# Ledger of designs, part 205: peptides against a protein of PDB entry 6RO1

Target 1, 216 residues: chain A of PDB entry 6RO1
Amino acid sequence: LGKEIEEYIHKPKYCLPFLQPGRLVKVKNEGDDFGWGVVVNFSKKSNVKPNSGELDPLYVVEVLLRCSKESLKNSATEAAKPAKPDEKGEMQVVPVLVHLLSAISSVRLYIPKDLRPVDNRQSVLKSIQEVQKRFPDGIPLLDPIDDMGIQDQGLKKVIQKVEAFEHRMYSHPLHNDPNLETVYTLCEKKAQIAIDIKSAKRELKKARTVLQMDEL

## One batch from the design tools (peptide; made by RFdiffusion4, then SolubleMPNN)

Design b2_p30_7_s1 (from b2_p30_7, 9 letters changed)
Fold by OpenDDE base, seed 2:
Structure b2_p30_7_s1 (fold): chain B 216 residues (1-216), chain A 30 residues (1-30)
Amino acid sequence: as target 1 above (216 residues)
Amino acid sequence: EEEEEEEEEEEEEEEREEEEIEKLRKKIEE
């Protein structure tokens, strides 16, 4: 469900009007989750598809992202890597393809006019962290229908499913249970015990198969 | 034989439950 929404919102026809300087966006590239960054600038690159001669415009957004310091040393040849959770990292302006935007926030930050100084870039990280502190349940997203104006019937069906799921989750009797964490921990332990039983049964079956082969 | 049939039925039931859980996880992740 969330991934299906992402497949709509990252489409240039929908997201481009919202990619203004200071917009909070979440960036994910394959296994690399950069988390929340800030839009700095947007550019359209003309790409010619080699096989069709069709001009497929590549949309590149420059996003200020928290990068690992190691990735900065090799900045001429290597793609920027996200900072580790416990790493301080450094805020860098990274060119990102628009389809790598996993989320777009309703929040816009004021950004310094000059992002060349490290201190100016790190000030934006402080601002992101302040926004995250204000929104403990997560940074608010743009509404795909109400904010982004997406009229796609496929998206409307996905949103209806998400809303129905969220309603079910929040209406669940355990949602407000003060023992919810204890119940989750017990469910995780039960699931782990089930995995361990399945593993032990597989080992027993292997041992039995070896014994049967030695008796032949 | 009966214990092996009960173990096979339990393994098939566990596999069905795991497939249902995986289908539910995919639906939640979608």
Scores: peptide ipSAE 0.005, ipTM 0.329, DockQ to the pose 0.009; fails the geometry check
Fold by OpenDDE base, seed 1:
Structure b2_p30_7_s1 (fold): chain B 216 residues (1-216), chain A 30 residues (1-30)
Amino acid sequence: as target 1 above (216 residues)
Amino acid sequence: EEEEEEEEEEEEEEEREEEEIEKLRKKIEE
């Protein structure tokens, strides 16, 4: 469900109007989660599809991301990598393909005009951290329908399913149960026992079938 | 024979439901 929403929001036709300087965006690339960064600018690049000769425009957004200092030393040959959890990292302007935006926030920050100084880039990290402190449950997202104006009926159905699921989850009697972890662990054990019983029945059936084949 | 066929169909239906639930879980965790 979350991924199905991501497939809409990262489409250039929907997200480009919201990629203003200072917009908070979340970036993921091939298992690398950079988390929240800040849009600096975007550009359109012409690309030609090698097989069709069709012009396929690539959209590149420059995003201030918290990068590993180790990856930055190799930045001439390797893509920037996200900072490790315990690493302070360094904020760098990274060119990101627009389809790698996993989320777009309603929050827009003021950014320094000159991002060449390290201190100016690190000030943006402080601002992101202040926003994260204000929103402990997560940085607020743009609404795909109300904010982004996405009229796709497929997306509307996905959102309705998410809302119905969330409502069910939060209205569930166990959601606020102080024993939820214990109940969850018991449910997992029950599920595992059910799987083990199914497996044992399947093996018993196979063994019986083999015995019947040996009696024929 | 009929009870074994019904148990096989019920096992295949439960396996299909588990695969759908697992696909849904993967889609939710992702």
Scores: peptide ipSAE 0.005, ipTM 0.332, DockQ to the pose 0.010
Fold by OpenDDE base, seed 3:
Structure b2_p30_7_s1 (fold): chain B 216 residues (1-216), chain A 30 residues (1-30)
Amino acid sequence: as target 1 above (216 residues)
Amino acid sequence: EEEEEEEEEEEEEEEREEEEIEKLRKKIEE
């Protein structure tokens, strides 16, 4: 459900109109979560696929991201890596493929015109941190229907399923239970024990079949 | 023979339960 919404939002036909300088965006690249960054600009790159003759236009957005200082030393040859949670990091302009945008915020920041000075880039990090402090429940997202104007019926069905799931979750008697975390931990342990019992039964069956084959 | 048929029925039931769990996993990942 949440991932299906991301698959609509990161499509160039929907997100490009909202990739203005200063827009907050979330960037994920495989296992690398950069968190929230700020759009600087975007460019259209034409990749010629050698076999199809079709120019699939790749869009690259330059995003200010909090990067590890170690990755920046090797930045001539290596991709930037996200800063560790305990690391201060450094804000760097990173070229990001548009499909790596996991979220787009309704929030747009003012950014310095010159991002070459480190201090100007670090000022943007302070602005992101101020926005995060203002929104403790998370930075507000663009609404895919109301803000982005996505008319896809598949997306509407996904949103309806999310709303129905959220309603069921929030209406559940355990949602307001002060022991909810304890109940969830017990349910997870019960589920893990059930998996372990099933695996042990399978191993015992395999061992019994091997013994029967050795007795034949 | 009856013990082998009961073991085959238990395997088919375990496979059906795994398919239902995998359908549920796909539905949760959706």
Scores: peptide ipSAE 0.005, ipTM 0.319, DockQ to the pose 0.009; fails the geometry check
Fold by OpenDDE base, seed 5:
Structure b2_p30_7_s1 (fold): chain B 216 residues (1-216), chain A 30 residues (1-30)
Amino acid sequence: as target 1 above (216 residues)
Amino acid sequence: EEEEEEEEEEEEEEEREEEEIEKLRKKIEE
């Protein structure tokens, strides 16, 4: 459901009006989660599809992201990688395809005009961290309907399903359980044990099938 | 044989449903 919302919000037709300098955005690239970054600018690149000759405009947003210092040493040949949780990292301006934006915040930050100095880039990280402290429940998102004006009926149905799911989740008796984290950890362990049992049963079945085939 | 194939199809359907539910859970936590 969240990813289905992402598939709408990261579409250039919807998100471009909101990609102003200082906008908080989340960036994910495959397995690389950069977390919250700040839009610096965006550009439209003309791309020619090799098979259709059609001009498919690529939108590239430059985002200040917390990058691993190791990836920055190899930046001539390798894509920037997100900083590890324990790593300080370094804020870098990374060109990101707009479809890699996983979230767009209602929050806009003031950014320094000159982002060439490391200190200016790191000041933006401090500003992000300050916003995160102000929003302990998470940085507020743009509402895709009310803020972004998306009229897509598919999205409306997805949102209704999310709201209905959230309502069920929050109305669940366990949601107010003071042991919720313990119960969740036990449920995750139980789920993992169930997966392991199912895997072991499959292996046992395969082993029995192989033994039966060797007895035939 | 037919009952074992039906049980395998039901187990594969339950696995597809569990994987879809887990994908949905991951999609909701995201």
Scores: peptide ipSAE 0.006, ipTM 0.322, DockQ to the pose 0.011; fails the geometry check

Design b2_p30_7_s2 (from b2_p30_7, 13 letters changed)
Fold by OpenDDE base, seed 2:
Structure b2_p30_7_s2 (fold): chain B 216 residues (1-216), chain A 30 residues (1-30)
Amino acid sequence: as target 1 above (216 residues)
Amino acid sequence: DELEELLEKLEEEEEKLKKEEEELRKKIEE
């Protein structure tokens, strides 16, 4: 279910309007989980499919991500790697294909205009960490229907099934099925995300005020 | 394919839960 929603939200037709500078996003690339980063900008690249000659536009988002220092030394030839849990890492602007966005937050940060200095990039990490402290149950996500305006009937059916399942689990505590626990954990995460979105819409005004005061 | 399989599993669990609810309701009305 979380992966199913991800398949909708990472589509350019849905997510592009929300990829403004300062938007919090999660980035996953195969086995590499970068966690939460901040959108710097996005660009459309023309890609020519070799077999059809059709122009398939590739959307690339530049995301400020916490990267390992080792990956930075080889940055000319190697893809950036996420910082290890035990290391500080360094914030770097990484070009990311839009389909690698696993989540989009309702939170939008102020970012420095010049991200060339290391200190300016690391200040954004401090801002992300401050947001994470304010949301111990997780950074609030955009609602795919209410915030993103996705009208896809497939997504609506998935959400309705999740909501129906959540309602049934709350009404019938007796299903200790381990598969139900997995779906429940996903549903609880989604319900908690919905509650957190409502609280975050209220606190986002407060968070923006605090971050503006720290830049002053 | 993974989405359809998850949806199918959810539908099967929904049908099981619905049958159990109907059986419980019948027992309470008895």
Scores: peptide ipSAE 0.005, ipTM 0.254, DockQ to the pose 0.008
Fold by OpenDDE base, seed 1:
Structure b2_p30_7_s2 (fold): chain B 216 residues (1-216), chain A 30 residues (1-30)
Amino acid sequence: as target 1 above (216 residues)
Amino acid sequence: DELEELLEKLEEEEEKLKKEEEELRKKIEE
Protein backbone atom coordinates (compact mmCIF):
# COMPACT_ATOMS: atom_id res chain seq x y z
CA LEU B 1 0.00 0.00 0.00
CA GLY B 2 2.80 2.46 0.80
CA LYS B 3 4.40 1.63 -2.55
CA GLU B 4 1.14 2.29 -4.36
CA ILE B 5 1.15 5.77 -2.86
CA GLU B 6 4.76 6.22 -3.98
CA GLU B 7 3.70 5.48 -7.56
CA TYR B 8 1.45 8.52 -7.49
CA ILE B 9 3.82 10.83 -5.63
CA HIS B 10 6.75 10.35 -8.00
CA LYS B 11 4.69 11.22 -11.10
CA PRO B 12 5.97 14.50 -12.57
CA LYS B 13 2.46 15.94 -12.89
CA TYR B 14 2.11 15.75 -9.10
CA CYS B 15 5.58 16.17 -7.65
CA LEU B 16 7.24 18.81 -9.88
CA PRO B 17 5.62 21.78 -8.09
CA PHE B 18 7.19 20.54 -4.85
CA LEU B 19 10.72 19.94 -6.17
CA GLN B 20 12.03 23.32 -5.10
CA PRO B 21 15.63 23.77 -3.97
CA GLY B 22 16.01 22.63 -0.38
CA ARG B 23 13.11 20.13 -0.42
CA LEU B 24 13.92 16.91 1.40
CA VAL B 25 13.36 13.86 -0.78
CA LYS B 26 14.08 10.18 -0.37
CA VAL B 27 15.83 8.45 -3.26
CA LYS B 28 15.77 4.74 -3.98
CA ASN B 29 17.21 3.18 -7.12
CA GLU B 30 16.58 -0.56 -7.30
CA GLY B 31 18.68 -2.02 -4.48
CA ASP B 32 20.37 1.30 -3.76
CA ASP B 33 18.70 3.23 -0.94
CA PHE B 34 20.27 6.66 -0.64
CA GLY B 35 17.90 7.70 2.12
CA TRP B 36 17.08 11.37 2.52
CA GLY B 37 18.66 13.97 0.29
CA VAL B 38 18.00 17.57 -0.68
CA VAL B 39 16.75 18.85 -4.01
CA VAL B 40 19.18 21.22 -5.71
CA ASN B 41 17.28 21.75 -8.97
CA PHE B 42 15.32 19.91 -11.65
CA SER B 43 15.42 19.85 -15.43
CA LYS B 44 13.25 18.58 -18.24
CA LYS B 45 15.06 16.60 -20.91
CA SER B 46 13.39 15.94 -24.21
CA ASN B 47 13.58 12.29 -25.14
CA VAL B 48 12.32 11.16 -28.52
CA LYS B 49 10.99 7.63 -28.55
CA PRO B 50 12.72 6.22 -31.61
CA ASN B 51 9.85 3.92 -32.66
CA SER B 52 6.92 6.33 -32.25
CA GLY B 53 8.64 9.67 -32.76
CA GLU B 54 6.70 10.77 -29.68
CA LEU B 55 8.36 13.17 -27.29
CA ASP B 56 8.67 11.41 -23.95
CA PRO B 57 10.00 14.08 -21.60
CA LEU B 58 12.44 12.84 -18.98
CA TYR B 59 12.45 14.72 -15.73
CA VAL B 60 15.76 14.79 -13.90
CA VAL B 61 16.16 16.19 -10.41
CA GLU B 62 19.59 16.97 -9.06
CA VAL B 63 19.62 15.72 -5.49
CA LEU B 64 22.35 16.13 -2.92
CA LEU B 65 22.80 12.56 -1.68
CA ARG B 66 25.14 10.78 0.70
CA CYS B 67 27.35 8.70 -1.59
CA SER B 68 30.10 6.16 -1.09
CA LYS B 69 33.55 7.63 -1.63
CA GLU B 70 34.53 4.48 -3.50
CA SER B 71 31.79 5.00 -6.08
CA LEU B 72 32.93 8.56 -6.69
CA LYS B 73 36.45 7.46 -7.60
CA ASN B 74 35.13 5.22 -10.31
CA SER B 75 34.58 6.66 -13.79
CA ALA B 76 32.08 9.49 -14.39
CA THR B 77 29.91 6.92 -16.20
CA GLU B 78 29.23 4.79 -13.13
CA ALA B 79 26.17 5.66 -11.12
CA ALA B 80 26.90 6.94 -7.64
CA LYS B 81 26.29 4.37 -4.90
CA PRO B 82 24.83 5.11 -1.47
CA ALA B 83 27.20 5.31 1.45
CA LYS B 84 27.46 2.17 3.56
CA PRO B 85 25.80 2.47 6.99
CA ASP B 86 29.18 2.58 8.75
CA GLU B 87 30.76 4.83 6.14
CA LYS B 88 30.85 8.60 6.56
CA GLY B 89 30.33 8.97 2.84
CA GLU B 90 30.32 12.23 0.94
CA MET B 91 27.42 14.41 -0.11
CA GLN B 92 27.29 14.64 -3.90
CA VAL B 93 24.89 16.21 -6.33
CA VAL B 94 23.42 13.27 -8.23
CA PRO B 95 21.10 13.49 -11.23
CA VAL B 96 18.07 11.37 -10.38
CA LEU B 97 15.09 10.47 -12.52
CA VAL B 98 11.98 11.84 -10.80
CA HIS B 99 10.35 8.40 -10.64
CA LEU B 100 13.16 7.28 -8.29
CA LEU B 101 11.86 9.61 -5.58
CA SER B 102 10.27 7.34 -2.99
CA ALA B 103 9.19 10.14 -0.65
CA ILE B 104 8.85 13.91 -0.56
CA SER B 105 9.01 15.77 2.73
CA SER B 106 7.11 18.83 3.84
CA VAL B 107 10.48 20.08 5.14
CA ARG B 108 12.65 22.44 3.12
CA LEU B 109 16.20 23.25 4.11
CA TYR B 110 18.37 26.19 3.34
CA ILE B 111 21.17 25.08 1.05
CA PRO B 112 24.42 26.91 0.27
CA LYS B 113 24.46 28.67 -3.10
CA ASP B 114 27.80 27.09 -3.97
CA LEU B 115 27.81 23.32 -3.53
CA ARG B 116 31.25 22.84 -5.13
CA PRO B 117 33.09 22.94 -1.79
CA VAL B 118 32.89 19.65 0.14
CA ASP B 119 32.29 21.54 3.39
CA ASN B 120 29.18 23.21 1.96
CA ARG B 121 27.80 19.84 0.86
CA GLN B 122 28.61 18.20 4.20
CA SER B 123 26.89 21.06 6.04
CA VAL B 124 23.66 19.97 4.35
CA LEU B 125 24.16 16.44 5.70
CA LYS B 126 24.41 17.91 9.19
CA SER B 127 21.15 19.76 8.58
CA ILE B 128 19.44 16.53 7.43
CA GLN B 129 20.71 14.75 10.54
CA GLU B 130 19.36 17.55 12.74
CA VAL B 131 15.95 17.20 11.10
CA GLN B 132 16.06 13.44 11.64
CA LYS B 133 16.84 14.01 15.32
CA ARG B 134 13.85 16.34 15.61
CA PHE B 135 11.57 13.75 14.04
CA PRO B 136 12.39 10.39 15.67
CA ASP B 137 9.28 8.80 14.09
CA GLY B 138 10.51 9.85 10.65
CA ILE B 139 10.81 12.99 8.58
CA PRO B 140 7.34 14.46 7.87
CA LEU B 141 5.93 13.57 4.46
CA LEU B 142 3.86 15.70 2.16
CA ASP B 143 0.28 14.55 2.28
CA PRO B 144 -0.62 13.46 -1.27
CA ILE B 145 -4.17 14.81 -0.97
CA ASP B 146 -3.95 17.75 1.41
CA ASP B 147 -0.50 19.06 0.49
CA MET B 148 0.01 17.83 -3.08
CA GLY B 149 -3.63 18.16 -4.16
CA ILE B 150 -3.76 14.77 -5.91
CA GLN B 151 -7.37 14.15 -6.92
CA ASP B 152 -6.86 10.68 -8.35
CA GLN B 153 -9.68 8.37 -7.27
CA GLY B 154 -7.32 5.40 -7.34
CA LEU B 155 -5.10 7.05 -4.76
CA LYS B 156 -8.09 7.98 -2.60
CA LYS B 157 -9.20 4.35 -2.64
CA VAL B 158 -5.71 3.18 -1.69
CA ILE B 159 -5.57 5.64 1.20
CA GLN B 160 -9.03 4.59 2.36
CA LYS B 161 -7.92 0.96 2.30
CA VAL B 162 -4.77 1.79 4.26
CA GLU B 163 -6.77 3.75 6.83
CA ALA B 164 -9.33 0.98 7.12
CA PHE B 165 -6.58 -1.58 7.50
CA GLU B 166 -4.74 0.48 10.09
CA HIS B 167 -8.00 1.02 11.93
CA ARG B 168 -8.62 -2.73 11.94
CA MET B 169 -5.08 -3.38 13.15
CA TYR B 170 -5.39 -0.88 15.98
CA SER B 171 -8.90 -1.95 16.93
CA HIS B 172 -7.83 -5.60 17.14
CA PRO B 173 -4.30 -5.29 18.62
CA LEU B 174 -4.48 -8.77 20.16
CA HIS B 175 -5.30 -10.47 16.93
CA ASN B 176 -1.99 -11.56 15.65
CA ASP B 177 -4.34 -12.47 12.87
CA PRO B 178 -2.28 -14.86 10.77
CA ASN B 179 -4.24 -13.27 7.93
CA LEU B 180 -2.45 -9.97 8.63
CA GLU B 181 0.93 -11.62 8.20
CA THR B 182 -0.38 -13.22 5.03
CA VAL B 183 -1.65 -9.88 3.72
CA TYR B 184 1.64 -8.20 4.61
CA THR B 185 3.58 -11.00 2.94
CA LEU B 186 1.39 -10.67 -0.16
CA CYS B 187 1.85 -6.90 -0.15
CA GLU B 188 5.61 -7.32 0.17
CA LYS B 189 5.61 -9.88 -2.66
CA LYS B 190 3.50 -7.56 -4.81
CA ALA B 191 5.83 -4.73 -4.03
CA GLN B 192 8.87 -6.82 -4.91
CA ILE B 193 7.25 -7.95 -8.17
CA ALA B 194 6.53 -4.31 -9.04
CA ILE B 195 10.19 -3.47 -8.44
CA ASP B 196 11.31 -6.43 -10.53
CA ILE B 197 8.95 -5.45 -13.38
CA LYS B 198 10.29 -1.91 -13.25
CA SER B 199 13.86 -3.21 -13.29
CA ALA B 200 13.11 -5.55 -16.19
CA LYS B 201 11.51 -2.68 -18.13
CA ARG B 202 14.56 -0.51 -17.55
CA GLU B 203 16.92 -3.23 -18.71
CA LEU B 204 14.72 -3.86 -21.74
CA LYS B 205 14.75 -0.16 -22.56
CA LYS B 206 18.54 -0.04 -22.20
CA ALA B 207 18.95 -3.09 -24.42
CA ARG B 208 16.64 -1.58 -27.05
CA THR B 209 18.58 1.67 -26.92
CA VAL B 210 21.84 -0.23 -27.45
CA LEU B 211 20.33 -2.16 -30.37
CA GLN B 212 19.16 1.07 -31.95
CA MET B 213 22.60 2.59 -31.55
CA ASP B 214 24.19 -0.45 -33.19
CA GLU B 215 21.78 -0.16 -36.13
CA LEU B 216 22.77 3.44 -36.70
CA ASP A 1 21.87 -11.89 -32.01
CA GLU A 2 22.90 -12.11 -28.35
CA LEU A 3 21.21 -8.79 -27.56
CA GLU A 4 17.99 -9.89 -29.25
CA GLU A 5 18.02 -13.10 -27.20
CA LEU A 6 18.55 -11.06 -24.03
CA LEU A 7 15.65 -8.79 -24.98
CA GLU A 8 13.40 -11.77 -25.58
CA LYS A 9 14.34 -13.26 -22.20
CA LEU A 10 13.69 -9.94 -20.47
CA GLU A 11 10.30 -9.63 -22.18
CA GLU A 12 9.39 -13.17 -21.09
CA GLU A 13 10.46 -12.40 -17.53
CA GLU A 14 8.45 -9.15 -17.54
CA GLU A 15 5.36 -11.01 -18.73
CA LYS A 16 5.82 -13.68 -16.05
CA LEU A 17 6.21 -11.02 -13.35
CA LYS A 18 3.08 -9.20 -14.62
CA LYS A 19 1.05 -12.41 -14.36
CA GLU A 20 2.36 -13.02 -10.85
CA GLU A 21 1.44 -9.44 -9.89
CA GLU A 22 -2.09 -9.85 -11.25
CA GLU A 23 -2.52 -13.10 -9.32
CA LEU A 24 -1.32 -11.41 -6.14
CA ARG A 25 -3.69 -8.47 -6.74
CA LYS A 26 -6.60 -10.88 -7.08
CA LYS A 27 -5.62 -12.62 -3.83
CA ILE A 28 -5.45 -9.29 -1.98
CA GLU A 29 -8.87 -8.24 -3.29
CA GLU A 30 -10.47 -11.58 -2.12
Scores: peptide ipSAE 0.017, ipTM 0.378, DockQ to the pose 0.012
Fold by OpenDDE base, seed 4:
Structure b2_p30_7_s2 (fold): chain B 216 residues (1-216), chain A 30 residues (1-30)
Amino acid sequence: as target 1 above (216 residues)
Amino acid sequence: DELEELLEKLEEEEEKLKKEEEELRKKIEE
């Protein structure tokens, strides 16, 4: 259900108006969950569809994300990686395809005009963390209908299903069952592991492709 | 009983997925 909503909100036609500087966005790229970052800017890139020759505009949003320091060393050749939970990481401006935005917050932060200094970037991390502290149940999301104005009937149906599901879940006698929380936690872990496996498979494929190219 | 069975299944699947991930990580590191 959440994924179904994501499929709507990350569409450029819906989300672009909300990608103002300072907007909190959640970025996920395959197995790489960067968590919450802050929009710096966005750009439209012309892309030509390989098969049709049609112009398919790619939208790239520059997002200030907490990145692994290791990934920064290789930033010229390797994609930025999210900081590990135990790692401090470093805030970096990362170009992100708009469809990789998994969530868009109603919250906008003030960002420094100059993000070149590390201290300025890290100050934004502090601001994100402060917002997270203020919202223990999660950073507030833009409402797809009320805030984003999405009129898609498919989304409305998804929302209705979510609401109905939530209502059923909350009304269920087992909602307060500690076992249910455990089940959900395991489901989340399973989902994360599945994502990580998918990411690892892609990395392995890339590595093999590079090796094959070096052999040519 | 049903929840326990679901938990057991999820734990088994989690363990399987973790093993698969570890194997893939090892292969990437080689």
Scores: peptide ipSAE 0.016, ipTM 0.410, DockQ to the pose 0.011
Fold by OpenDDE base, seed 3:
Structure b2_p30_7_s2 (fold): chain B 216 residues (1-216), chain A 30 residues (1-30)
Amino acid sequence: as target 1 above (216 residues)
Amino acid sequence: DELEELLEKLEEEEEKLKKEEEELRKKIEE
């Protein structure tokens, strides 16, 4: 269910108005979880697909993220990697595709005007940690309906299911019902399958388009 | 052909998971 909400909020149509400098965002790229970072800047890259006159605009957001020092040494050839839990890491401005945003916070931080000095970047990490201390139950999220104005009926149904499930969890005295963990696991698997189906359908469409162009 | 087979398998798994979710919901409501 949480992953189903992510599929809505990471859409450029909904999230772009909220990607202002200082906005807290969570970044996840496949197996790489960067955790919470801060939006620095937003840029629109028009990727003209050479073969389809359709400008699929790729949206890139520059996010200040805690990166491993090892990935920084290879920054010319390798993508930035998240800092290990026990690693201090270093805050770096990383270009992130907008669809890799897993969460958007209601919180905005003040950021230094000049992020070239390491100390200025690390000061932002301290600010993130202070926010995390103030919110022990997690950094507050933008409400997708009330804050982001998403009117999608599919999202509304997902939220209603989450709320109903949470209400059942809190109303059931058996907080340790092994069935609850099983339901969560099944919901996560279902959400992952839905993502995989959507990805596979996109790849099939691309493959068919390439085959049609080779036959012409 | 291989991508269509993968899509069909994923759709079958989604339908199985949906049935299991509905059965679990019924058990939680009882």
Scores: peptide ipSAE 0.016, ipTM 0.400, DockQ to the pose 0.011

Design b2_p30_7_s3 (from b2_p30_7, 8 letters changed)
Fold by OpenDDE base, seed 4:
Order: structure tokens, then C-alpha cells, then sequence
Structure b2_p30_7_s3 (fold): chain B 216 residues (1-216), chain A 30 residues (1-30)
């Protein structure tokens, strides 16, 4: 359900008005979760689809993201990589395709006018960390309906499902259970055992198929 | 032959249950 909401929010027609300098945004690129960054600016690139000749405008947002120092050394040839959890990293302005924005916050930060100095970029990281400390349940998101003005009925249905799910989750007796972490760990172990059983069954089937092929 | 057809049906049912569980997991992650 959150992914379906993301599919609406990251659409340029909805998100572009909110991509002002200082807007907090979350960036994910495949397996690379950069977490929360800050919009610096955005640009429209004209892209011509090779097959249709249609102008499909690509929107690139420059986002100040916490990057690994290793990726910065290779930045001439490699895409920026997120800082490891235990790594301090370095804040860098990274060009990001708008569809890679997994979340848009209602929060806007003041950003330095000159982001060329490392200290100015790292000051923004401190500001992000202060916001994260103020919102222990997560950085507040833009409301897709109330803030972003999205009138799509599909989104309204998704939101209703999310709200119903969240209501069920928060009303669940386990939600306030002091043993919740233990129950989650047991559920994760059960899920892992189910995956391992499935993998073992697949290996047995493959081994049996190979034996049958050797008997043919 | 009948055992192989039964094994295929059980595998198809396990694949359908796994697709339903994966869809349900997607719906829960969504």
C-alpha cells in the first residue's frame, strides 16, 4: 500500500510544486536507500522517446544526500552510494530522477546558499538529524490529498486501505505488548524457516529431476 | 504418471499459495 501511494506522489504532475529548495525528500534507488535528503533544485530535461518521438520530459531533482566517502572517490565513473549505517558519510548534491523520491515531507529546511563548502553541506545533515529527533515516529509526510491536492480515486482507495490497515495494526493487542519485539523475532524466524523449507524443497526437486535425467 | 500429476498439482497449488502469500505480503508492505 505505501508503494502504491509512492506511485502517485512521485508523479511529476503532483510532486513538482512541492520540490522547492529545502524540502525534505526520501530517496531510494533500487537497493540503495539514501534515506532523507534535502531538495536543492530541480530541472526539466527534454527527453525524446526513441520509439515514439514523443517528448517525455525527465525531471531531475538535485538532492543533498548522505553519500559514502568511497563512492565520492569514484564519482567520475560510479553513481553515488548511500553512506553505510555506521559511516559518517558526506553530504553531496546528487542528481536524482523524480520517480526515485520515495517520500516527500511537509518539512522544509533552510539551506545555505553556497553548498560547495563541505561544512555548509554537513550543516544540512545536522538539520535533518534535528528534524529526525523531533519526529521519533518518522518525518511528517505531505498529505497526498490535503497538502498535494491529489484527486485520484485510486489513491483515495489506497489511503483508505492504509488507514484501515494502520487502524488494525494499532488496535491489535500485540501493538502495545512489551513482548512485541520477541513476537516479531519469532515471526521473522518462522518466515525464515518457511523460506528455508521452500528452498530445500526446490533443491530436492532439482536433485530428483537431475537423477531422473541421468536414468533417461 | 498419476504420482507425477499429483506432484505437479501439489506444486501448482503451492505456487498459487506462494503467489497469494507474496501478493498478501505486497499488500501488507504497501
Amino acid sequence: as target 1 above (216 residues)
Amino acid sequence: EEEEELEKKLEEEEEEEEEEEEELRKEIEE
Scores: peptide ipSAE 0.005, ipTM 0.347, DockQ to the pose 0.010; fails the geometry check
Fold by OpenDDE base, seed 2:
Structure b2_p30_7_s3 (fold): chain B 216 residues (1-216), chain A 30 residues (1-30)
Amino acid sequence: as target 1 above (216 residues)
Amino acid sequence: EEEEELEKKLEEEEEEEEEEEEELRKEIEE
């Protein structure tokens, strides 16, 4: 469900009107989660599809992201990497393809006009952290229907399923159980045991097949 | 011949197990 919502919100036809300077956005690139950053600007790049000669416009958003200091040393050749959890990192303006936006917030920040000084960029990180402190349950998202005006029936069905799932989670008797963490840990252990049993059955079957092949 | 049939059955069951895991993963991620 969450990924299906992402497949709608990162489409240029829906998200571009909301990519104003100061908008909070989440950026994820493959295995690299940058978390929350701030939109600086966006640009349309002309791309020519190599096989059709058709102009496929690439939308690039410049996002101020918390990057590792190591990735910045090689900035001419290496893509920026997210800062480690324990790393202070450094805020950098990173060009991001619009489809790498995993979330768009309703929150907009005031950003410094000049982001060339490190102190101005790091001031934005402080502002993000202040917003995160105000929203312990997470930074508020744009509503895809009410805020973004997405009329797609597929998305409406996905949202209805998410809302029904969330309602079931919050109405579940275990949601307020003081032992919830213990129950979750037991469920994770049960899931891991189920995976281990499946793996062991697969290995046993492979071993049995090899033995049967040696007898043929 | 019987070895190739056993290998095919093993591959088919591995594919069915991967499809069931992917469907379950889709149902959880959906």
Scores: peptide ipSAE 0.011, ipTM 0.367, DockQ to the pose 0.010; fails the geometry check
Fold by OpenDDE base, seed 3:
Structure b2_p30_7_s3 (fold): chain B 216 residues (1-216), chain A 30 residues (1-30)
Amino acid sequence: as target 1 above (216 residues)
Amino acid sequence: EEEEELEKKLEEEEEEEEEEEEELRKEIEE
């Protein structure tokens, strides 16, 4: 459900109008979670897919992200990597494909006009941290319907399912249970045991089939 | 002949199990 919402939000037809300078966005590339960054600018690039003959427009957004200092030393040949949790990191402008935006905030920041000085980039990190302090439950997201104006009926159905699920989760008697963490850990263990039983049954079936083949 | 039919049934069951795992993965990603 959450991922299905992301699949709508990261589409250029919906998100491009909101990618103004200073917009807060989350960037995730496979295993690399950069967290919250700030849009600097965006550009349209035409890429020719070799198999379609059609020019699919690729959109690249330049995002100011907290990067590992180790990745910046190798920046001539290697992609930027996110700062480690214990690392201060360094704010760097990174070109990001628009589909790698996992979230878009309603918040826009004022950014320095010149981001070449390290101090100017680092000042933006302070501004992000101030916003995070103001929103302890998380930085507010753009509403895909009310803010982004997405009219897709598929998205409306997904949102209705999310709202119904959230209502059920928050109204559940266990939600306020002081033993909730223990119950979740037991549920996870039960789910893992169910997977292990399923795998063991598959192995037993395979072993039985092999024995039947040897008897033929 | 019976061994080849049993191998084909095993391959079909492995393909059905991979499809069910991919559907479950999609459902968890929803």
Scores: peptide ipSAE 0.006, ipTM 0.353, DockQ to the pose 0.009; fails the geometry check
Fold by OpenDDE base, seed 5:
Structure b2_p30_7_s3 (fold): chain B 216 residues (1-216), chain A 30 residues (1-30)
Amino acid sequence: as target 1 above (216 residues)
Amino acid sequence: EEEEELEKKLEEEEEEEEEEEEELRKEIEE
């Protein structure tokens, strides 16, 4: 469910109106989670689809992200990497394809007019941290329907399923059980054992097939 | 011939198991 919502939100047709300077956005690129950054600007790039020759516009958003200082040393050849948990990092303006936006916040920050000075960029990190302190349960998201005005019926069905799931979860008799954490830990262990059994069966099957092929 | 049929059956069963795992993943993500 959460990922399906992301697939709607990151589409240019829906998110572009909300990519104003100062908008909080989450950026994820494959295994690289940058967390929350701040939109600086966006641009439309002309692209030609290799298979059709049709013009496919690429949208690039410049996002102020917390980057690893190691990745910045190699910035001529390597893409920016997120700061490690224990790393202070440095705020950098990174060009990001719009489809790499995993979330868009309702929160919009005031940003310095000049982001060339390191101190101005790092002041934005302090502002993000102050927002995070105000929202201990997480930075508030734009509502896809109420805030973003997405009329897609697929998304509406996904949201309805999420709401129905949440309602079932919170109405479940175990929700107020003082042993809920213990039960949850046991369920996680059971799920892990099931995965381990499935993997072991797959390995056994592969080994048996190899033995059968050697006998043929 | 029998090796090639066994290899095909193994590939088909791996594809079916990947499809079941994707369906289960979709059902968990729902």
Scores: peptide ipSAE 0.010, ipTM 0.356, DockQ to the pose 0.010; fails the geometry check

